# Ledger of designs, part 188: peptides against a protein of PDB entry 8BZL

Target 1, 228 residues: chain A of PDB entry 8BZL
Amino acid sequence: SYDRAITVFSPDGHLFQVEYAQEAVKKGSTAVGVRGRDIVVLGVEKKSVAKLQDERTVRKICALDDNVCMAFAGLTADARIVINRARVECQSHRLTVEDPVTVEYITRYIASLKQRYTQSNGRRPFGISALIVGFDFDGTPRLYQTDPSGTYHAWKANAIGRGAKSVREFLEKNYTDEAIETDDLTIKLVIKALLEVVQSGGKNIELAVMRRDQSLKILNPEEIEKYV
Target 2, 242 residues: chain B of PDB entry 8BZL
Amino acid sequence: SRRYDSRTTIFSPEGRLYQVEYAMEAIGHAGTCLGILANDGVLLAAERRNIHKLLDEVFFSEKIYKLNEDMACSVAGITSDANVLTNELRLIAQRYLLQYQEPIPCEQLVTALCDIKQAYTQFGGKRPFGVSLLYIGWDKHYGFQLYQSDPSGNYGGWKATCIGNNSAAAVSMLKQDYKEGEMTLKSALALAIKVLNKTMDVSKLSAEKVEIATLTRENGKTVIRVLKQKEVEQLIKKHEEE

## One batch from the design tools (peptide; made by RFdiffusion4, then SolubleMPNN)

Design b1_p20_1_s1 (from b1_p20_1, 7 letters changed)
Fold by OpenDDE base, seed 2:
Structure b1_p20_1_s1 (fold): chain B 228 residues (1-228), chain C 242 residues (1-242), chain A 20 residues (1-20)
Amino acid sequence: as target 1 above (228 residues)
Amino acid sequence: as target 2 above (242 residues)
Amino acid sequence: PPVATLSPELRERIEEILYL
C-alpha cells in the first residue's frame, strides 16, 4: 500500500506533519516584518554566504509584484515553488481584473495553496513561513504572515525563523506609534529587532523597504550601517 | 525513528527530510566533480571511475553532458537518475528554444530542473533524485556562469564549487586558492588539477581518471570542448613540476 | 534521538544548503 496519507490527525487531534513543518521553519534564519505608517520593512538575518557563492542566487526577500514582496523562513526549494505560484497569480490577476492584487488577496492565495498541501494525499506540507508586505491600491500598508498550515493573519509587526521568539518579544515591548512615526524610525525598529538575534551588526542584515507608490528597495550595507 | 527514515516525503519531528539528507549522503560517495568560473571561461572537471577495458570507447564523457550549445553539466550520484535528469534538461532547453527562438537563460534551465527535483521531495510515492549537478554555461544576461543543484531542488551560483567524494575538502581548497577577479581559464585548469590530485587520494593523478570540459566564447559563439587525454596529461605534468 | 547516521559536520552543511 502506498502510504499516501502523509498528513493525518493524531488521536489527540494534532497534524504532526504540519507541526514538524513548523520545526523546519525554525531552521531558517530570522526574518522580521514591520508595518509603519507609510512604509513596510522586511529585515532578514543573512546567513554567511559561502565565500565562493554568488550572492545573487541567495535571496530571502523577493518581489511577488510591484506592490508586494515576501520574506520566508524554512526550506529554500519549497519557497521557490510558492514564490513562482504567487507571481503567476499576481500577473493573472492583473490580466483578468485589470488591477494589482491586494496584499490580503495574494496572502490568501498562498495560504490556500499551503492548506491544500496539508490535505492532499501524497503531499507533504510546505516547510516555510512567509512574511508578506506591500501596499494596497488605496495606499494602505499591509503585513501578513503565513505558516505551513495555511493559516494567515494580519500583523503590525512579526517575525519568523530561528530567532523569531526573541524578536517578537522585542517587538511586543517596543512597537509603539511613536516608534513607527517616521520611515527612518520604522527601519531602525526593524534593525534593532534583528540585532536581538544577529551577531556582528549590520553586515549580517538584509533590509527591504517599500514606501507608498514606490518599488521595493533593498538597502545596501552602507545604507544599513547608517541606522546601526 | 525508522518510520521517518523509510518514508520519502515526510518531515521528522525536528523538521528534517531524511530521504533528502540520505540522498545527499549517497552523493558524497560518488566521484568528485569540480566547477570553476574564470573571467574568460568556465570549466568542469570530473573523476572518471569506470575504466573498464571492455567498455566500448566512450565517445562521450562519462560524467560531463552537453545540454545545448551554451550549457553543459556534470553529475555526481546515481547514474540512472542522472540520465533522466540530463535528458530532461535537454528537452527543456529545446522546448524553450522552439518557443522563444532564443536559447534558454542558464539560470532558467537550472531552476526548471530544480522544480522537478523539489517535486520529488514533496509528492508521495516518489523518492528524491540521488544526483547533484554542476552546470556551466554562457548567456547574454550574466555571461559565464556556474551553478550547483542538489536533491532538494535547491541551487546556487558559484565561482567555484565541488560535489561528490571529498567535496568539503575540495571546497576548502578552492576557497584558499581561488582569486576573485584574477582567475583565467588557464589558472582555473591548474587549480582543478591541484584540487583533484588532493581529493582523489591518489598518489599520482592519471589523465585516464579525469575528464575536463571547458566552455569559452570564440567569435561570439559558445564553444564547449572536452579536453583530450594528452591535454590533461600536460596539465598534470605541469602540476607535478610546480 | 533520530539515529543521525550523518556526521554532525555533514548535517550542518546539509542544513545550511536546505534552509534559509
Scores: peptide ipSAE 0.400, ipTM 0.790, DockQ to the pose 0.581; fails the geometry check
Fold by OpenDDE base, seed 5:
Structure b1_p20_1_s1 (fold): chain B 228 residues (1-228), chain C 242 residues (1-242), chain A 20 residues (1-20)
Amino acid sequence: as target 1 above (228 residues)
Amino acid sequence: as target 2 above (242 residues)
Amino acid sequence: PPVATLSPELRERIEEILYL
């Protein structure tokens, strides 16, 4: 196949397609992740679902495995590809290693996938960033972020998407050991962080909570209102 | 700016995929297709634009395709692209049936095609498919279903939606008139005619210009039926009398 | 040929479809 180079270095050393993919991420609604003591929380700004659209088909938070979930910002179709590959890898790891993936492992896998799409001729970068949260087998809560470049880092708290800057600024000021002392306080921190950018209050927030040795729980609107 | 418009699978500086956007715009000029989910069935209604007198009077479905026993789709956009995608849908459904000895769930079929569409937006040397699809189906997981997919490889489930020409106006009308939880197939058919009558760029709606298919369950089996011209005429007549 | 700039309305609709 005569695949033209899509992602090439500029004379000044920039990978413009990667940078532009990062701009695509900013078109996505805001997602926030916070690591508590024994909890990880993902919060997302709910996109206004069309009145006649099935909400089931609109999800920004998904499980990768029983111990790992992910929120993303950017191109929805791109995210689906990444999610599917990550899920397959999680299952493969369970089969081959007989243990669930560590959050770092699956993050690295996703990051490597993204990186390959920045270097392969005839492929554009993925237009998504992701917050990946979960628990390692030792019970340690983890939060990682990936971007279109294939970089990844561990975080105590972070945000992606349109309002990420404001949310990060809030988290930098308010993330303390006291603020995450309990599960409820951790959830409240996420909600407060999202409220920095969400105009319509708690009704436009979706929250996912994973506690130690528990499955992913999506909070309903009534549950969210209890924390507001 | 033009550099990003002419290359198939690259981001603009603003993070846009112009070729996908242009494909979606092109689809906006295609014939209108409606989908409406009812409690007792689901329907597709599509504008028939290719009316040639020399076409054999054999009922030709221009825009509605049966995919398997439980699913059908309608297409808006480039006919050749539509043919490729509908064929692929049939193949995917068949392969699944052979592999698992059960019909493919509706959403899985939609997703499988959407992954293909997405690939054509990410891999070099490919262009987006200039086609949006409406899918109607039934499965044991979710019952009657209506989906829409676009050139990006995104999809969504709907109670009612529209693609093609004047789709925005049609969707607005559907939002106004669709009664959630109370929609019968009969009322859905009437609504489809009402919306098409207002959104099609024709002076008068005629049965020759409209294709309608219904998907129902009878005796535990899915029945996909394309309405006869006379049936469509009766629906139009009824609408004109109201 | 004038690059048919998508109407702002269509652009918004497309962005709503493409990005989450």
Scores: peptide ipSAE 0.346, ipTM 0.747, DockQ to the pose 0.591
Fold by OpenDDE base, seed 1:
Structure b1_p20_1_s1 (fold): chain B 228 residues (1-228), chain C 242 residues (1-242), chain A 20 residues (1-20)
Amino acid sequence: as target 1 above (228 residues)
Amino acid sequence: as target 2 above (242 residues)
Amino acid sequence: PPVATLSPELRERIEEILYL
């Protein structure tokens, strides 16, 4: 059966290993990204960290550079590989081009990396999707999503992981210019979207906010509760 | 389900890597290893299973390996795989020291090995390592640290954790008895004995069946010490008196 | 080879370790 092979085409044109990698993404906790007017927000479902686990080492949201951050869903070890390569590329770009990467550029880099792992003999696809947010040097907020196939698109809002369908349905109904008119409203939209799938309210949500010319800020639980 | 068992680097229709899961299951049958982080140190405690009377060399530590002056690890799983990985850890640490003229940060060493483990789950012609590791260390960035890594190449920092046989029960016990912010190395040692006594399927815990190593800081230097049998006996005796 | 049926509990634990 073709589903047991390396990433090859089935007779009907399917890449089963890529599709199955997408199923791996669905095993990840939910992440949501929203682009506001002058803000980008990532929200994630907090995995119940074991009481004895160091929270520092359990991160679903990470910075790729000063102007770019990423949330992922799927295989944690796979994500680490992608994140590290992306960080190296961001630094390399600063050294060679003398400017930070655009969000599109780093997304394309990640997408290309993923794509190569779908086409290279003896490699399986990465079992991760990512939401990549940030600001271009001109101050434009950006949100991109990439999947195991190496496809990527720009979004106003999107979600990945196990609850992504419900969250996307919510965002499709509630993402309006009015809903993102202010930074606070944009944050509220992300929280409301996550609450579609996250139980027990704000305690199980992690939020990261990036504003124009500001570094990534992870909101503390008290700050999140103000928006609930 | 069996049709996906033979290939090491393919996803199942459900997005599972069966060979990684099977490797983790295999580790569940290995001897128990515990790690506990304290305010003034960190420890590893491991079950010693292979007490063959015919072994010539009393290996001071069967399951605990010194990696460098600031780090040690314990292993659960396939011994041959463990030897390869512990050797690689030593090489990575040494290469870093040579390149930067300072010891490798603990998390960076763990990550470097985890990247290797991950690669063995993604590249064809490779199988996952049948080994989980506990790492203890000290560095100037985070102080005392405890990490766990699995065949997947995933890792995490822990205050206390367990790998190998009855690890789930051990972790449950650690969660109940571990006091955040108040854990001394002395209390950690007592806790380790308590947990091992309950998780090891032995009528009586003996010092011959337990290896314990502590990592402390003395006069600005890291000290890694494997406890002597007499010291372990004393810890067991204290536990029996409580 | 006997497909070791991962106990549901072990399966859940493994999934928790593998996926974020």
Scores: peptide ipSAE 0.391, ipTM 0.793, DockQ to the pose 0.603; fails the geometry check

Design b1_p20_1_s1 (from b1_p20_1, 7 letters changed)
Fold by OpenDDE base, seed 3:
Structure b1_p20_1_s1 (fold): chain B 228 residues (1-228), chain C 242 residues (1-242), chain A 20 residues (1-20)
Amino acid sequence: as target 1 above (228 residues)
Amino acid sequence: as target 2 above (242 residues)
Amino acid sequence: PPVATLSPELRERIEEILYL
């Protein structure tokens, strides 16, 4: 069957392995990204951790560089590979070009990596989507999304994972210039968006905030509750 | 037997490369792209299917890519494959410029990419690119040019052509309305709108769903311009009034 | 096992994502 083969075209022109990789993404917990005026915010649904599991070992948000961070949905093991490659590229770029990567640059790098895994025999697609946020050297906030196919686009706001549809519908209605007028409003927008799919409120949300000329900050539960 | 459709490098008993055909089938589901060559310029017109409110502003175009100062392309097919190929086109053009200190001739750039496409159909362990491209350009050798390439690595020069959804119908319309030797850029733009209005799977053509780029020569320089939404609206309005 | 036919909606969404 074509669905069990290497990534090849079906008779009707579909790449089933890529489509199935997208289904793998939907099994991931929800992640949302929002670009504000001078802030980028990532929010994720906290996966219920087994009673004996260390919560600190489950990271859905990670830094790629000082100016770029990423949230993902889908296969955790696949994500580690992508993250590591991206980190190496960020460092390499700093060494060779003497400037940090732009958010677009590193997104394109990740997208190209994913695409190659859809075209080579003996490889399967990466089962992950990613939201990549950060600041360019000129201080411009950016948000990009990548999927298993290697497609990428720039967004004002977007979501990935199981609840992404509902979150996107919320954002389509509520993302306005007024809604992102301040950093606090932008954070509130992300929280409200996640609450569309996350049960039990702020306790099940993780937020990461990057402001202009500042490092990535992961908010603690108490800080999140201030916005709820 | 279905065994031949799982491998890119194996001919069927009938001499068919099924993976290439299936890649072309995939492109048939993509948004429509048109190219029209005129006496005073060349244009690309592409369907924009996904208008999302949360999408960030596209500086140039979603489906139209500037390759260098003298060339642009539009794509139909798998977006990720398209991104890889358009990046490769830019790299090829840049390498040529660095090596020869002059812009790459249009056909040479097209051929270079087509060789890559062909390789992905012939070498084991690779699938064809699920992408067709239209190329517009100007060079000192042939002037304004329009090319089409497909997943096989085949290419051809065109006066007018279409790829993607309803491409066959579009090509038929272009054949009927294209006036050889008399095509101005203005008339080409009007023709593009006419064809898109009939071939796009939309109830009404809107400027938000159409990207148009023109390539012209001004003062001995190539000018690649993406039409503003207002300009596209005017073209649509003019068509509706006729 | 029957190839779970992607719901028409899911197929359409996938096509929107995959195809330019």
Scores: peptide ipSAE 0.077, ipTM 0.729, DockQ to the pose 0.026; fails the geometry check

Design b1_p20_1_s2 (from b1_p20_1, 13 letters changed)
Fold by OpenDDE base, seed 5:
Structure b1_p20_1_s2 (fold): chain B 228 residues (1-228), chain C 242 residues (1-242), chain A 20 residues (1-20)
Amino acid sequence: as target 1 above (228 residues)
Amino acid sequence: as target 2 above (242 residues)
Amino acid sequence: TPVAVLPEDLRQAIEDILYN
């Protein structure tokens, strides 16, 4: 049957497919997000690109709009679907509301999308968590996280993926007002956090920064090494 | 564990999609397809397994499909699934052309199909397509391109890659012999023959068992050409002489 | 621990494709 309930409650009230989707997230490359004073930074564990693979096609951080970007952990193909839907919504919002989305708005949209896939017959949950960062129109930096269940929360800093636990522990200890006092310090914090789980140094880190009123910037390896 | 193997594509307790994994396993048993990007072109080379003397057309393109004037693909996996996907690729390309009055960029065509593949891994009542594809193409944005996609809906761009039977060994050979920035189409063809000769587990490579297509640019136009048997024979002969 | 249905090397390769 094409119309099959996939995600159902267990007798004890669990949604196993959602829980298992969360396990899929844990198989993904580690991503970290940090909100600074006037900067948001995303970092992702870059698995060694195959020698003959085109690096341009290996991206773990993407822009949703000029003021919002996202990193994810979990199923790459699932992420592409979510990203595309979010991008469409961002554009639609600009057209209908005449303002860019707030980071919370687009996060809520993504969360709602994920939630629907936990409740709709014939659909499995998305196997992704996402870190969504950006700036609201008022210039406030924001960081949100979503998971396969469709829940979302605002964070100062957080991590997702296989090494998330270690990275979060690091951030809990090291995230202070002093540690994010400058843009450079904020970037350094992200790099240090990722180095907790990345075996090879700065060569295996993808970093993106968004500063107030600036577009997303992907740092090259040389730029990353300057912060190590 | 097996509970999740026979159902529609759902997550296992460990976060695995077994139906996707099984589709990929099945593709590993399909005929070998390889793609090589050169400075002056891109090629596909594929193993032809279904040679039947009673076929009306002795020489046909079994594994290589023209998608539009600027793109072709090769398939490894279930033939019926491949036919559906190649048809869809053609439709997507045509719809784009009609809508925008220009050819679809190569990567956009690949991603469009990959979204379909992904959907078949997420929606109930569907199974993953048992097909991996290699795409060759040219567009004004990135020039000559080679892509690979799998049943999950994931894809990547490549300088050289292989799918199907003995693909891992083929990729290893390609890594060793591929010279980035120095690869001509001629050298790529020679490399393709070399790799196929070693990976097809045949005593002797024959032209009847190999399909090769090249994509080049001539006078500002893309030219997709399937090599004639005689041309393939010459390539094989040249390899044997080395 | 359930026995992997696929050989470990193949399983790992697949996971690399799916999650990276």
Scores: peptide ipSAE 0.290, ipTM 0.690, DockQ to the pose 0.535
Fold by OpenDDE base, seed 4:
Structure b1_p20_1_s2 (fold): chain B 228 residues (1-228), chain C 242 residues (1-242), chain A 20 residues (1-20)
Amino acid sequence: as target 1 above (228 residues)
Amino acid sequence: as target 2 above (242 residues)
Amino acid sequence: TPVAVLPEDLRQAIEDILYN
């Protein structure tokens, strides 16, 4: 059966395992990314953390390097592997090239990694999509998305996960130059976008902000409520 | 159609990894293991299933494993898989110690094993490990810690949790009775007995059917102690009197 | 549609672990 083959094309040219991995992404919590003028913002839907779970171990947004962060949707364990590989590459790049990675570079690295897992026998695709944001060394804000197929594209704004369609529709309507004119407006845009799919307001949103020449900042719930 | 349940390395049309799900389900039929984090320590309590009468009576711990001086774990699932994973944990911990001349941080050890677990869900010719683990430990970074990991390679930190048979009910009970910030090791032990008494498929809880280990700090050293049967009996008796 | 082999509650719990 072609749908069970990892590396075999169907007669109609489909890689079913890649497509099915994309379905796995849709089971993940919603993540949104927006590129502002001098800011990049990631937002993730927080599912209700179990009462007895340690919150520090529940993270959907992670730093890959000082200038790059990533949100993902899909299989959390798969994401950890990708994140670790990306982090190693970021450090390696700093050591060998003596500069931090560009957002495009690390995105391409991740994409290539994913692609290899679609073509190698005995490996299933990664069941994750990622939003990768950050700043290039020249101060340019960037947003990229990667899919299980290993494809990647640059975006002004995008969303992944179970609520991605609704969030994208919102962003398509509301992403304007005016809407991202300030950092605060950009943050507000992300929050509003997530609220399309998140019911309990700011309590169920994880929000990370990276400004030019600044480190990743995860906003606390009180800070998020300021924008609601 | 069960077309997608036979292979570990394929997604279903809905994006599911059935072999991972089935492994997790299988663990649900394993003996109950619970962990509770207290202010002054952390504990594991595990169901000891009926030992075959022909087994050597010299039995100390079946389901609780010391990993290093600062960590222990309990397992729910396939015993052979558990042995492999616990051995790997020990090796990882030892390698780290040799390399860095410091004990491995608790979360790093957990993560290292979880990466292995994940690999067995992604690489062909492999099956998921049919094991969930609870980890207890102490390190200088976070103090006392409790972690859970699953066949998928996911893990999380917990104040209290349970794996294996009737784990959902146990977790519910833990949620009800766990008092954040007020949990002493003594109270945690009592809670463990209470939960096990209700969740184990036994008519009466007995000390022979329960393994309990505590991890504490004494004089700047970690102490991992498996409770003696008499101590467990006392805990059970105390519970019955309340 | 794949045959749901697991009870819905268990399935949901597993999915929560896997994807969240």
Scores: peptide ipSAE 0.351, ipTM 0.729, DockQ to the pose 0.548
Fold by OpenDDE base, seed 3:
Structure b1_p20_1_s2 (fold): chain B 228 residues (1-228), chain C 242 residues (1-242), chain A 20 residues (1-20)
Amino acid sequence: as target 1 above (228 residues)
Amino acid sequence: as target 2 above (242 residues)
Amino acid sequence: TPVAVLPEDLRQAIEDILYN
């Protein structure tokens, strides 16, 4: 059966393992990204941390470099592999090109990595989508999304994971130039978008903010509550 | 579905990795392993199921493995897989020490193995390891630590957790009795015995069926100690008297 | 039909570990 072959097209041109990997993404917790004027914001649905679990080890938003961060939806272990590869590439680029990566560059790298895993015998696709945000050297904020297929696109705002449809619908209605006029409004937009699918308010949201020429800041629950 | 259970590294139409799920299910039938983090140390407690009287070598620790001077682990699942993974952990730790002239941070060792586990879920011709691990350790970055990893290559840090048989019940008990910020190693040991007594399908908990290791800091050095049978007996006796 | 070989509670617990 064509659905069992990792790198074989179906008669109708489908790569079933890639499609199934996309279904794996839909099982993941929801992530949202929004590009503001001078800010990029990532938000992730935080599953209720088990009482005895260390919150330090439950992070779905990570830095790839000083100017780039990533959120993901899907298989957590797969994401770790992609993150590690991306971090190495960011450092390699700094050494060889003597400049930080552009957000597009590192997105393309990740996309290429994913694509190779759709075409190599003996490898399954990565079961993750990623939202990659950051600033280019010229100070331009960027948001990209990658899928298990290795496709990538630039976005103003987007969402991935189990609640992505509802979040995207919200963003399509509410993303305006006025809604992102200030950093605070942009943050509020992300929180409101996540609240479409997250139960129990701000305690179940992880939020990261990157402003121009600033490092990634993960907001604490108290800071998030100010926007809720 | 029967169609997707035969391939080790493929997604189902629903986005599931059946072989990983099956491996996790298999671990649920393995001997119970507990980990508890205290203020002054961390411990592992593991069920010994195979007490073969005819075993010539009394393996003092069948389920608890010293990884380096600062870390130990316990395993639940397929013994052969466990042996491979524990050996790999030791090699990773050694290579790091040789390269950097300092012990590997606890989480970094855990993640290194988890990357291997993940690879066995993604590369064809390989099956997932049928093993979950609990890791205890100390490093200068985070102090005493407890981690759990599963066949998928996922991991997390814990104050207390359980893997193997009756793990859900054990976790529930740990949630009830674990006092954050007030847990001493002594209290943790007592809690471990309490939980094992209830989760092991044995009418009476015996020292021969339990392995316990503690990790402490003494004079700026990590000390990993496997409790002697007599010490475990004393802990059991104390529990029976409460 | 996904033959849920596992009890739903256990399946959900596993999925939570894998995807969260």
Scores: peptide ipSAE 0.287, ipTM 0.691, DockQ to the pose 0.554

Design b1_p20_1_s2 (from b1_p20_1, 13 letters changed)
Fold by OpenDDE base, seed 2:
Structure b1_p20_1_s2 (fold): chain B 228 residues (1-228), chain C 242 residues (1-242), chain A 20 residues (1-20)
Amino acid sequence: as target 1 above (228 residues)
Amino acid sequence: as target 2 above (242 residues)
Amino acid sequence: TPVAVLPEDLRQAIEDILYN
């Protein structure tokens, strides 16, 4: 029966399917986000790509709009659905409101979508967490995180995925105003944070930066090595 | 029977809706929220549990939401569910204002949301919202008001009440100390601190762990104010000196 | 009742996310 409730409360008040979806996130590659003064940076652990796999097809950082990008941890297939919905909403917003979305707006949209999948008949929660970064129209850098439950919060820095705990511990110790004083220092902070859990240096890191009034830039391995 | 535990809209042989009960149990794990009605205003006091160093500066109350110019609410339960419900409250209030060119009466807003909550307990394939709400407001019909709603869609007006962790103990204390007809906002604030100090699972009550909002009337306008940390600290200090 | 197979620390972390 397609009408069967999938996500229900346990006797002790838990939503097991949401909790299990969070476990799915922990199986994902580590992603980190840091908000600098005039920059937002996303870094993702590159899983060892099979020798015959096209590297272009394994992107864990994607643009939602010109001013917003997202990294995720968890089920890649689930992420595609969320990304596509978010992109459509960003374009719709531009058409109807005549302004780009704020980072908070699109985060709230994604969060609401996730929440609905925890309360809809015949649907399971999304098995993804996301780091959403970008700039509001006023030039303010933003970092948000959302999880399978549909909760979202604004962060200075955060991490998701298998190595998130270690990365967060590093960020809690090392995120200071001095550490993000320049764009280069902010990038360095992200790389150092990822190196807590990533083996073999900068070759296994995907890094994206967005500066004020600039498009998303994916750094190449050579550019990443300059910071390490 | 496991059958009744897994289905959201089926009565047990005993007439119980297990999913609603389980949703209410979930709320017990949330931070404490209390509301107190006074003669000259209404207040909400809420426990703030999650203080993360990397969290961006909370410019707004974490658990207290402004709904419109005349109403605010506090939530206990699943945060994502709370966000959905608070958004709906704002939309309902705004649609009413647009349609009737006057603010929605407090009870009508509460009832509208309760109908939604109830629907999620009755229509197949939907789970209950794991959220209880406290509503504070003012309208021209009843003046200052305090309401509570639960996952079932039930609601009630209160002089003082509490939801979330240790709510039963808090309600008991409120019953003992609440003086009907003599409650000023100042005395209500003191009572809120007293109750939170006893019900929160913290060794010492600190201003960083408590959010307080007051709703008053000034010059014929409703004023919703979130107390500054320093003000809350003063209230705590005063209580400790008593 | 499916006992939450999650380690207690993980369960607590999840609860913190869900309810705060």
Scores: peptide ipSAE 0.044, ipTM 0.540, DockQ to the pose 0.026; fails the geometry check

